# Designs tried in a protein design run: peptides against a protein of PDB entry 3B8E. Part 50

Target 1, 230 residues: chain A of PDB entry 3B8E
Amino acid sequence: PFLIFIIANIPLPLGTVTILCIDLGTDMVPAISLAYEQAESDIMKRQPRNPKTDKLVNEQLISMAYGQIGMIQALGGFFTYFVILAENGFLPIHLLGLRVNWDDRWINDVEDSYGQQWTYEQRKIVEFTCHTPFFVTIVVVQWADLVICKTRRNSVFQQGMKNKILIFGLFEETALAAFLSYCPGMGVALRMYPLKPTWWFCAFPYSLLIFVYDEVRKLIIRRRPGGWVE

## One batch from the design tools (peptide; aimed at target 1 M71 I72 F79 P92)

Design b1_p24_7_s3 (made by RFdiffusion4, then SolubleMPNN; from b1_p24_7, 22 letters changed)
Fold by OpenDDE base, seed 2:
Structure b1_p24_7_s3 (fold): chain B 230 residues (1-230), chain A 24 residues (1-24)
Amino acid sequence: as target 1 above (230 residues)
Amino acid sequence: EEELKKALEEVKEKVDKLLKEIIS
């Protein structure tokens, strides 16, 4: 998010401290939960692979798949960001290059896409209003990520939801998101203003997209073992 | 609590500025 902020010169979609909260707070518990996931039913049935060739290729492909999931997560966050800004009069195209004027506290007449002038304070309220839903979007998308990452080849439906720690991780992540979104003082501490409950649903299409993507990927892996999608 | 919030905001602003400077 911060790299896109710099490259596109758009208003900051997510504060640095909030990013750290995502990386350290929301990712750790899910990662730990995955360590306790039951082995895939097919792992023990796999023939021994050549450790020099097959492991390296497989690790690279897995890394690429996780990279793709991360891109989808980012897209979900940015989608929510752009929707909120558009609802407030700032279309995505208008945001390009706007950062310099947006962040200048001495400019109080920044125009939106409809010619409405915005004070610095008003702009910052809108910016900080975007932080919470961006964060929540990432969390909701991480629900799907957590569920899909428990297996490499098996469908979620085949592996099941037997890991109690995984379930706990989902609840913990959700509780953290709710806390950061609605706890008094988070607007000052994290520049995260309270979010309308309806904005939680903005992430659901992307969560579903990740889920479908992974299920399709796994289906291809099962049908074409040794393919490039592993 | 208010002092803590203020201090945290100040740190955040400094970090954000520093990051902008490093990446620029």
Scores: peptide ipSAE 0.005, ipTM 0.211, DockQ to the pose 0.021
OpenDDE base, seeds 1, 3, 4, 5: peptide ipSAE 0.000, 0.000, 0.000, 0.000; ipTM 0.175, 0.166, 0.203, 0.189

Design b1_p24_7_s4 (made by RFdiffusion4, then SolubleMPNN; from b1_p24_7, 22 letters changed)
Fold by OpenDDE base, seed 2:
Structure b1_p24_7_s4 (fold): chain B 230 residues (1-230), chain A 24 residues (1-24)
Amino acid sequence: as target 1 above (230 residues)
Amino acid sequence: KEELEKALEEVKKKIDELLEKVIS
């Protein structure tokens, strides 16, 4: 998120401290849960190959999986960010290059996409209003990501939900999201203002779409092994 | 709680300063 902030010169979608909380707090338990996930039935049935080649391939696959998870999370967060800003009059295209004026406290007449002028204080309220739902969106997307990443090729329904660590991780990250969203002082400490419960549901369609997409992808992989969708 | 908030605010300020230096 921060890299996109720098490259696109858009208003900061998520505070740096909050990003660190995601990286160090939210992602650790999910990562551990995935490490203890049961091996896929198809992996166990694979014939032994060259150990060096297999290790390299496995490391690459794991790296790509984690990279994809991060990208999906970022996309989900940015989706929510852009929705909130659009609802407040700032269309995504208008945000490009706006950071310089957005962060300048001496400019109190920044125009939105509809010509409405925004003071510095008003802009910062909107910015900080985005932080909490961005974080919550990441958590909700992680629910789907954790479920879909349990398996590379098998359906979630085939693999099941037997990993107790995964279940614990889901509750932990949800509790953390609730804590950061509603605990007094988080607005000052993390620039995360309290979130209306309605925003928890904003990520659900996105999470569902990812889930459906992944199930379809896995179905294609099972039917067409060695395809480009792997 | 107030002490924690102050500590977090200080860390935040330091991070912001560091980021400004990196961006410049």
Scores: peptide ipSAE 0.006, ipTM 0.238, DockQ to the pose 0.020
OpenDDE base, seeds 1, 3, 4, 5: peptide ipSAE 0.000, 0.005, 0.000, 0.000; ipTM 0.211, 0.223, 0.184, 0.211; seed 1 fails the geometry check

Design b1_p24_8 (made by RFdiffusion4)
Pose (drawn by RFdiffusion4):
Structure b1_p24_8 (pose): chain A 230 residues (1-230), chain P 24 residues (1-24)
Amino acid sequence: as target 1 above (230 residues)
Amino acid sequence: VTSVVIVVVLLVIFVVFLVVLYLN
């Protein structure tokens, strides 16, 4: 968000005070939950994991979580950013502009008068909104992530999907997300009431592609065991 | 290659979406 927020002055899609509410507020229990996820094979069958080569975090990881999924998620919440403005004052070709606040009203876009009314408001479309829908969309993509990372080489199919803990936290996350999105009050120091019917399902189209994606690779990694690029 | 494909696909989807919004 902030990166694009510079390349093309298209208003702060994700908020800072909003970031400190996902890794430190949303994905919390899920990250924990992952730990309770059980085995994946006869483990005591493999040589001790060397320490100099086989690491914990590496390209294999980063590339598949920063340069792969981390992107597909990105569009999803970035997509929702537009819909959150679109059904309000969409600028899919417009937008791209510094939105000052000492002016008050004097400008707008796409047949409007947004000002002191829609200036305290002109932002109420990302503050109380956009950030929120983007926020939720992130959570919404985090579902399939917290299930495509549930396994490392087996289809969630012929593999246990019985992580009682994760499941009851995948909701204890998605729910908090709503309570943090409709919390009558703290919503001040935070975001605002989104349109439940759709101001949620925006990223939903995406969460899928995620689950659908890596699911194939795992099955790809298999049909071809020695594996290639995968 | 996989990353490039993903980027391309995402850009295509984004462009399509921008066109859809324009047509609306």

Design b1_p24_8_s1 (made by RFdiffusion4, then SolubleMPNN; from b1_p24_8, 19 letters changed)
Fold by OpenDDE base, seed 2:
Structure b1_p24_8_s1 (fold): chain B 230 residues (1-230), chain A 24 residues (1-24)
Amino acid sequence: as target 1 above (230 residues)
Amino acid sequence: KEIEEIKKLLEKILKEFIEELRKK
């Protein structure tokens, strides 16, 4: 998110403190739960061929899974960010390069895609309104990602929801998201304004799409083991 | 153990970052 913010010169979609809350609060327990389930389902069922190579493959699989989940989550967050800004009159193309004028306190006439002028205060309200939904979208997308990525090849229907640590992680991250979204003072402390309940559902179509995509991917991998899709 | 060390390192970085933000 921060790299895209710098490269695209768009308004900040998520504050640095909220990024740290994702990295430390929401990603740690799920990543641990995923590591345990992958070790049990994919590795422990295979006779260890070579302890050195199997450890390297395991570390690469965990790193790749974590990196892919993080990228997909970021895409979901950015989708919600662009939807909110578009609803407020800022189309994605118009946001490119707008950061310099957006962050300038002395410019109070920044035009949206429809020619409406926005004061600095109004722009910052819209920016901070995006932070909470972006974070919540990551959590909601993470529900699907964790469920689908708990195994590399097995369907959710085949493996089931037996990992109690995963289930606990899903509840913990949801509780954290609710706390950060609705606790008084989070708007000042974390630049996270209270979330309308409707924004929780904005991520669900995206989560469903990822779920369907990954089930199809896993089906292809099962039918064609060793293909380029692996 | 490595995950716990990473967690502690990240918590330390977060604490330092929050303290720096409070000083500004």
Scores: peptide ipSAE 0.011, ipTM 0.284, DockQ to the pose 0.021
OpenDDE base, seeds 1, 3, 4, 5: peptide ipSAE 0.006, 0.006, 0.005, 0.000; ipTM 0.282, 0.286, 0.277, 0.210; seed 4 fails the geometry check

Design b1_p24_8_s2 (made by RFdiffusion4, then SolubleMPNN; from b1_p24_8, 19 letters changed)
Fold by OpenDDE base, seed 4:
Structure b1_p24_8_s2 (fold): chain B 230 residues (1-230), chain A 24 residues (1-24)
Amino acid sequence: as target 1 above (230 residues)
Amino acid sequence: EEIKEILELLKKILEKFFEELKKK
C-alpha cells in the first residue's frame, strides 16, 4: 500500500499506525496459532523428506505465501479504497498525481472528478474514512489466509477446524478490527474513522478468491504429486 | 521499539475511551 502511495502519488490509503496494528495485532496471534496446528493427516503417510533435495521451507511456498497471496490482499485493500473514494466523488484515474495537492493544507479548492471543490479538512475526513475499511479488508482477507495455512496438501475440509487457538486467532483479529473501527476516539488517535457495516463485505470476494485459489492449488498437488505447485 | 509505540498508543486510546465514558 505505501509503495503504491509513493509511486502513483495517490492519497494515503493506509496509515502507519494502522500498518503497525496489522503487523503486531492482527498477524501475531494467528501466526502463533499455526504453531499449534495439528499435524496434517497425510504427513505420517509421506516418505521422509530428502535432506539434499527438500528444503524445510520451499522457495515456492515462500513465493506463494508472500508473493501471490500478498498481491491478492493488496488488490483487495486498494479495491475498497478506490470504491470509497469513488463514492465520495474521486474516481481512480483522478487520484493519480493528486497526493501533493491533497496533502497541502493551504490548498482548499482541490476538485473531484465532478468539479466539486474540497477543503483540506474535508479531504482528510475522506482519507481517514478510507483507512479503516482498508484495514478491515486486510483482516477479512487474513481470515482466508489463516484457514488455508492449516495444511500444505489437504483441503481444510479434510483437515477440519480442530485447532482452538486458530479459532481464537480469528476472533481476536476480528475483535481488534471492530475495536479499532468503532471505539470512541479512534478517529483522533489512529486516524481511523468509524466504518459502515456494509464495507466489511467489500473484502469477501477477495477472501473467497484466496480460499478457492488455495483449494485448487492443493487439489492439483494431490492429483499431481511432485508437480511445480508443490 | 515498535511494541512500545503501540503500547503508548493503546494507552492514549484507553485514556480517551475512559474520558468519553465519563461524559455519558
Scores: peptide ipSAE 0.010, ipTM 0.301, DockQ to the pose 0.017
OpenDDE base, seeds 1, 2, 3, 5: peptide ipSAE 0.000, 0.006, 0.000, 0.000; ipTM 0.208, 0.308, 0.208, 0.278

Design b1_p24_8_s3 (made by RFdiffusion4, then SolubleMPNN; from b1_p24_8, 21 letters changed)
Fold by OpenDDE base, seed 2:
Structure b1_p24_8_s3 (fold): chain B 230 residues (1-230), chain A 24 residues (1-24)
Amino acid sequence: as target 1 above (230 residues)
Amino acid sequence: KEIQELLKLLEEKLKKFIEELLKK
């Protein structure tokens, strides 16, 4: 999120403290749960192969999976961010390069895509209104990603929800998202304004799309083992 | 208000730091 903010010069989609809450609070327990489940699945499926090569492959696979999940989550968050800003009159194309004027306290006449002028205070309210939905979108996408990543080759329907640590991680993320979204003072402390219940559902189509895509991907891998889709 | 100002200052410093890193 922060790299795209710098490269595109768009309004800040997620505050630094909120990013830290994602990296340290939200991503840690799910990452541990996935590491445990991969270790269990690898122990059960692998005949004793060369321990050095297999460990290297596993570390590369975990790193690649984590990097891919993080990119997909960021895309989901940015989708929600652009939807909220578009609903408030700022189309994605108009946001490119707008950051300099957006953050300037002395400019109170920043125009949206429809010619409406926005004061600095109004712009900051809409910016901070994006932080909470962006975070919640990441959590909701993580639900799908964690369920999907649970099985690299098997369908979620075949392996089931047996990992208690994963289930606990999903509840923890949801509880954290609810706490940060609705606890008094989070708007001041974390720049996360209270979330309307409707925004929890904004990520669901995206999560469903990822779920369907990965189930189809896994189905293709099962039908064509050794294909370039791996 | 003081916490918000401190957070803003931190964000501005972080932005400047990254801009300096990208110019190197």
Scores: peptide ipSAE 0.007, ipTM 0.258, DockQ to the pose 0.020
OpenDDE base, seeds 1, 3, 4, 5: peptide ipSAE 0.000, 0.000, 0.000, 0.000; ipTM 0.216, 0.231, 0.190, 0.216; seed 3 fails the geometry check

Design b1_p24_8_s4 (made by RFdiffusion4, then SolubleMPNN; from b1_p24_8, 20 letters changed)
Fold by OpenDDE base, seed 2:
Structure b1_p24_8_s4 (fold): chain B 230 residues (1-230), chain A 24 residues (1-24)
Amino acid sequence: as target 1 above (230 residues)
Amino acid sequence: DEIEKIKELLEKKLKEFIEELLKK
């Protein structure tokens, strides 16, 4: 999120403290849960294959866990961010390069895509309004990502929800998201304003799409082992 | 107000740091 902020010069979608809460608080328990489950399902049950190929599989699994999941989560968060800003009059194209004027306290006449002028205070309110939904979107997408990444090749329907640590991680993330979204003072402390219940569901179509995509991918891998889709 | 100033300063410094990394 921060790299896209710098490259695109868009308003900050997520505060630094909130990013730290995601990285240290939200991602840690799920990552541990995935590490345990991958060890049980893929590594321990397969006879030790050639150490070189097993290292490659582990590196690919780590790359998927830290790289691909993070990118998918960021895409979901940015989608929600752009939807909220568009609903407030700022279309995605208009946000490109707007950061300099957006953050300038002395500019109180920043125009949206429809010519409405926004004061600095109004802009900061809408910016901070995006932080909580962005965070919640990451959590909701992470539910799907954790469930689908539970196994590399097996369907979620075949493996089931047997990992109690994963289930605990999902509840912990949800509880953290609820706490950060609704606890008094979080707006000041983390720049996370209270979230309307409707925004919890904004990420659900995206989570469903990722779930369906990954199940289809796994189905293809099972039908064509050794294909380029791995 | 002081907490907000500290946060803004940290965000600014972090931005500057990343900009320096991208120039290297």
Scores: peptide ipSAE 0.006, ipTM 0.242, DockQ to the pose 0.021
OpenDDE base, seeds 1, 3, 4, 5: peptide ipSAE 0.000, 0.000, 0.000, 0.000; ipTM 0.198, 0.232, 0.192, 0.188

## One batch from the design tools (peptide; aimed at target 1 G67)

Design b1_p25_1 (made by RFdiffusion4)
Pose (drawn by RFdiffusion4):
Structure b1_p25_1 (pose): chain A 230 residues (1-230), chain P 25 residues (1-25)
Amino acid sequence: as target 1 above (230 residues)
Amino acid sequence: SVVTAVDYIVKGVSIAVSTVSTFLS
């Protein structure tokens, strides 16, 4: 968000005070939960994991979580950003502009008068909003992530999907997300009431592609064991 | 650092493209 927030002055989609609420507030229990996830093969069948080569974090990981999924998630929340403005003052070709606040009203876009009313408000579309819908969209994509990373080589199909902990936490996350999105009060130091019917399902189209994607690769990694680029 | 980041993205894209190509084959 902040990167694009510079390339094209299209208002702060994700908030800073909003970032410190996902890794340190949302994905918490899920990250923990992953730990409870059980085996994936006869482990005591493999040579000791060398320490110089086979690492913990590496390209294999970063490329598949920063340069792959990290992106597909990105669109999803970024897409919701537009819908959160679209059904309010959509600038899919417009937007791209510095939104000052000492002016008050004097400007707007797409047939409007947004000012002191819609200036304290001109931002209420990303502050109380956008950030929020983007926020939730991130959680919403985090579902399928917290299930495509549940396994490392087996389809969640012929593989246990019985991580009692994860599951009851995948909700204890998605729920908190709502309570953090409708919390009557602290919503001040935070975001605001989204339109439950849709101000959620926006990223939903995406969470899928995620689950659908890596699911194939795993099955791709298999049908071709020695594997190629995958 | 930037180059490394780009390299990661390229590799990721390459994996994605190869995955789609393998799927359609």

Design b1_p25_1_s1 (made by RFdiffusion4, then SolubleMPNN; from b1_p25_1, 21 letters changed)
Fold by OpenDDE base, seed 1:
Parts: C-alpha cells; structure tokens; sequence
Structure b1_p25_1_s1 (fold): chain B 230 residues (1-230), chain A 25 residues (1-25)
C-alpha cells in the first residue's frame, strides 16, 4: 500500500497509525490463535520424499501462497479506498499525482473530478475516512485468511470452526476494527474517522475471493496429491 | 453489547457529519 502511495503520488490510503494497528492489534491475536490450532493430520504424518529438498519446496510454496493472499488483501484495501474517494468526488485517475497538493495545508482549493474545491481540512477528513475502511478491509480479508490458514488440504467445510481461540481472534480483531472505526475521538487521535457500516461490505468480495482461491487450491491438492500446489 | 456498539457507531457518524458541516460553513 505504501509503495503505491509513493509511486502513484496519491493521497495516503493507509496511514502509519493504521499500519501499526494492523501489525500490533489485528495480526497478533490471530497469529497466536493459529499457533493453538491442532496440526492437520495429513500435514504432520506425510513424510517428505527428500527431507531437505521437499521441506524447502513446501516452504516456498506456502510463502508464495501467502504472498498471493497478501496481494489480494492489498487490492481489497485499495478498492475500498478508491470507491470512497470516488463517492467523494475524486476519481482514481484524478488522484494520480495529487498528493503534493493534497498534503499542502496552504492550498485550500484543490478541485475534485467535478470541479468542487476542497479545503485542506476537508481533504484530510476524507483521507482519514479512507484510512478506516482500508483497515477494516484488511480485517475482513483476514477473516478468510485465518480460516484458510487453519488447514492445508482440508476444506473449511470439512475441518469446521472448532478452534475457539481462532474464533476469539476473529472476534477480537473485528471488535478492534469497530472500536477504531467508530469510537468518538479516533479521527483526531488515530486519524481514523468513522465510516458508514455499509463500507464493511466492500471487502467481502475480496474475502470471498481468497476463500474461493484457497478452497480451489485445496481441492486441487486433494485431487492431485503430491502436486506443486501443495 | 450490540446495541451499545450501534450507538457508538451512530455517535461517531454524527460527529463526523457535524465536523463536515462546520468545515463547509
């Protein structure tokens, strides 16, 4: 997200505070919850053909899969960001190169895509309003990520939601997201202005995409044991 | 708990709208 901000010179989609909230508040508890997940029997009992090479290959494949999930997650965040800005009059194409003027407090007549002028304060409010749903999008996408991380081969429908710690993690991150998004004063304190509850649903397609991606991956693994997708 | 959360959400949105109105004046 930050790389796109730098390269495209768009208004900051995800602030440093939101990044910290993700790293410290959203990711930690879920990660801990996964540590308490019981090992999938087929993962632990399957002997590698070559303990040295196959371990490395599996680690690389896992890393690639999570890398892809991370990319989808980022895309979801940016989608929500662009939708919100578009609804506020800033089309994606107009945002390119706008950062310099956007962040200049002395420019109070930045025009949106429709010629409406925005003061610095107004721009910052809408920017911070974008930080919130980006964060929320990350959380919503992480729901799918956490669920799919529970197993390597088994479908979520087969394994179920038996890990109470995982469920707690999902609840905690969601509660934190809601708190940070809607609690009065968060706009000033954390640069996270409240968003309409409907914006939570903007992430759902991407959450579903990750879910479907993983289910398809797992299906392929089950049908083609020993394939590279594992 | 859900009702409390909804109230917080509503209050947050109201504050946001109030701030936006003040900035437009």
Amino acid sequence: as target 1 above (230 residues)
Amino acid sequence: ELEKLLKIIQKGLEIREAVLRELEE
Scores: peptide ipSAE 0.021, ipTM 0.447, DockQ to the pose 0.012
OpenDDE base, seeds 2, 3, 4, 5: peptide ipSAE 0.014, 0.016, 0.018, 0.016; ipTM 0.332, 0.315, 0.396, 0.335

Design b1_p25_1_s2 (made by RFdiffusion4, then SolubleMPNN; from b1_p25_1, 21 letters changed)
Fold by OpenDDE base, seed 4:
Structure b1_p25_1_s2 (fold): chain B 230 residues (1-230), chain A 25 residues (1-25)
Amino acid sequence: as target 1 above (230 residues)
Amino acid sequence: ELEKLLKIIEKGLEIREAVLKALAE
């Protein structure tokens, strides 16, 4: 997200505080919960890995598990960002290169896509209105990411949701997201303005996409063991 | 802002520990 902010020179879609909340608040507990996940049903039926040929983490696993899924997550966040700004009169094309003027407190006549002028204060309200839903979008997408990470080969439907700690992790990150979104004073304290409940649903298509993607990937792995997608 | 975040995390961790204890039983 921050890379696109720099390259496209758009208004900041995700604040530093929200990034810290993701890294420290929402990602750690779910990640730890995976350590307590039950073994895959077929894991003990497999032959021992050859340490010389079979690495636990290879370039293919990294690219498929982190690269592609991470891109989908980022797209989900940016989608929410662009929707909010568009609803406030800033179309995506107009945001390109706008950062310099957007962040200048002495410019109080920045025009939106429809010619409406925005003061610095008004712009910052809109910007900070984007931070919370971007954060929430990431959390919602992380639900899918966490669930699919339970297994390498087996479908989620085959493995099931038996890890109570993992389930708790999902609720914990959701509760944190709700707290940061709706607790009074968070707008001033963390620059995370209150979120309309409807914005929680903006991420759902992307969560579904991740699920479908992973299930298809796993299906391919099951049908073609040792393939490039494994 | 960081201090506030840390306080939130600390409180969250306390709740987490309580729930984990309950889940372990």
Scores: peptide ipSAE 0.019, ipTM 0.464, DockQ to the pose 0.018
OpenDDE base, seeds 1, 2, 3, 5: peptide ipSAE 0.012, 0.017, 0.007, 0.018; ipTM 0.272, 0.442, 0.385, 0.462; seed 1 fails the geometry check

Design b1_p25_1_s3 (made by RFdiffusion4, then SolubleMPNN; from b1_p25_1, 21 letters changed)
Fold by OpenDDE base, seed 3:
Structure b1_p25_1_s3 (fold): chain B 230 residues (1-230), chain A 25 residues (1-25)
Amino acid sequence: as target 1 above (230 residues)
Amino acid sequence: LLEELLKIIEKGLEIRKAVLEALRE
């Protein structure tokens, strides 16, 4: 999200505090759960035929899978961001290159796509209104990741401890999202304004997309056992 | 379950609004 903000010069879609909450709060527990998952799976795996090549291939496949999931999460967040800004009069095309004028405190007449002038304070309110829904969208998409991991029937029964850590991580993410969204003072302290309950549902199509993506991936793996997609 | 969650969220928003109004006084 932050890279796209810099490259496209759009208004900041996700605040620094929300990024820190994702990196330290939401992503850490899943990452730990995966580290434990690899350790237990390595114990159960028969001696790798070639430890160096098989480990490298598996690490690359895991990295690609997480990279793809991360891209889908980012797309979901950006969709929510563009919807909110469009509802406030800023069409996606108009946002390109707008950051310079958007962040300038001395420009109080930035025009939206319909010619309405926005003060600096008004623009920042709209920007901060996007931060919370973006964060919540990521959390809701991460629910789908958990459900996908849970539907791996053979791994769920064998990896009972790892599932507990993953479930705990999901509850922590959800509790953090609720706290940041609804706790008084968060708008001033963290630049995260309250989220209307309806915006939680905006992420559900993306959660479904991830679910479908993983089911298709699983289907491909089942049809081609030993393929590079493992 | 979804209805209960929505009620909790609505209650949280009401509390937040009340606190913000009290801080402005």
Scores: peptide ipSAE 0.011, ipTM 0.262, DockQ to the pose 0.011
OpenDDE base, seeds 1, 2, 4, 5: peptide ipSAE 0.007, 0.000, 0.000, 0.000; ipTM 0.276, 0.220, 0.243, 0.225; seeds 1, 5 fail the geometry check

Design b1_p25_1_s4 (made by RFdiffusion4, then SolubleMPNN; from b1_p25_1, 19 letters changed)
Fold by OpenDDE base, seed 5:
Structure b1_p25_1_s4 (fold): chain B 230 residues (1-230), chain A 25 residues (1-25)
Amino acid sequence: as target 1 above (230 residues)
Amino acid sequence: LLEELLRIIQKGLEIRKATLEALLE
């Protein structure tokens, strides 16, 4: 998110405090839950042919998979960001290079894509209005990520949702997201303004995409053991 | 500290209310 913010010079899509809430708040219990997840039966039963090489390959592949999922999460967040700004009169193309004027508190006549002028305060309200939906989008996408991360090869349908800690983690992160989104004072304290309930659903296509992607990946791994997708 | 937190929350509520009202207009 920050790289796109710097390169494209767009208004800040996600605040630092919000990022900390994601990394330390919403991801903590889920990460712990994954540590207690039952070892994948097919992985644990396989004797490593070569413990050194097989371990290294597995670590690299896991890292790549998490990187890909993280990229899809970011795309989902940015999609939500652009939709909200577009609904407020700022089309994506117009946002390119706008940051300089957007962040200047002395400029009170920044024009949107339709010629409407926005004061600094109005712009910041819209910017902070984007932070909460971006955060919520990440949380909703994390639901799918947590579910798919239960196994590396087996389908979620095969492994099932037996980990009560994981289920608790999903509820915890959702409750935290709701708290940060709707609790009074969060706009001042965290610069996270209230979210329209409809925006919770904006991330669902991306969650589904991650789920489908991972299930297809796992299916390929099961059908082609030793392939490049492992 | 609790009173200060409550004041911050209350101020935040007022700002949120004003923001929501402005968005509904």
Scores: peptide ipSAE 0.018, ipTM 0.282, DockQ to the pose 0.012
OpenDDE base, seeds 1, 2, 3, 4: peptide ipSAE 0.015, 0.000, 0.007, 0.015; ipTM 0.278, 0.203, 0.248, 0.301

Design b1_p25_2 (made by RFdiffusion4)
Pose (drawn by RFdiffusion4):
Structure b1_p25_2 (pose): chain A 230 residues (1-230), chain P 25 residues (1-25)
Amino acid sequence: as target 1 above (230 residues)
Amino acid sequence: ISTIIDTVNTFAYNIYETIHTFLNS
């Protein structure tokens, strides 16, 4: 968000005070939950994991979580950013502009008068909103992530999907998300009431492609065991 | 595009290794 927030002055899609509420507030229990996820093979069958080569974090990981999924997620929340403005003052060709606040009203876009009324408000579309829908969209994509990372080589199909803990936390996350999105008050130091019917399902189209994606690779990694690029 | 992505991923990994070295120091 902040990167694009510079390349094209298209208003702060994700908030800072909003970031400190996902890794340190949303994906919390899920990250923990992952730990309770059980085996994946006859482990005591493999040579000790060398320490110099086979690391913990590496390209194999970063490439598949920063340069792959981390992107598909990105669009999703970024897409919701537009819909959150679209059904309010959509600038899919417009936007791209510094939104000052000492002016008050004197400008707008797409047939409007947004000012002191819609200036304290002109932002209420990202502050109380956009950030929120983007926020939620991130959680919403985090579902399939917290299930495509549940396994490392087996389809969630012929593999246990019985992580009682994860499941009851995948909700204890998605729920908090709503309570943090409708919390009558603290919503001040935070975001605001989104349109439940849709101001949620925005990223939903995406969370799928995620689950659908890596699910194939795993099955790709298999049908071709020695594997290639995958 | 893939080259860029791979470069970025390499950078990220190099940063991780640098931070890991600092913490072990």

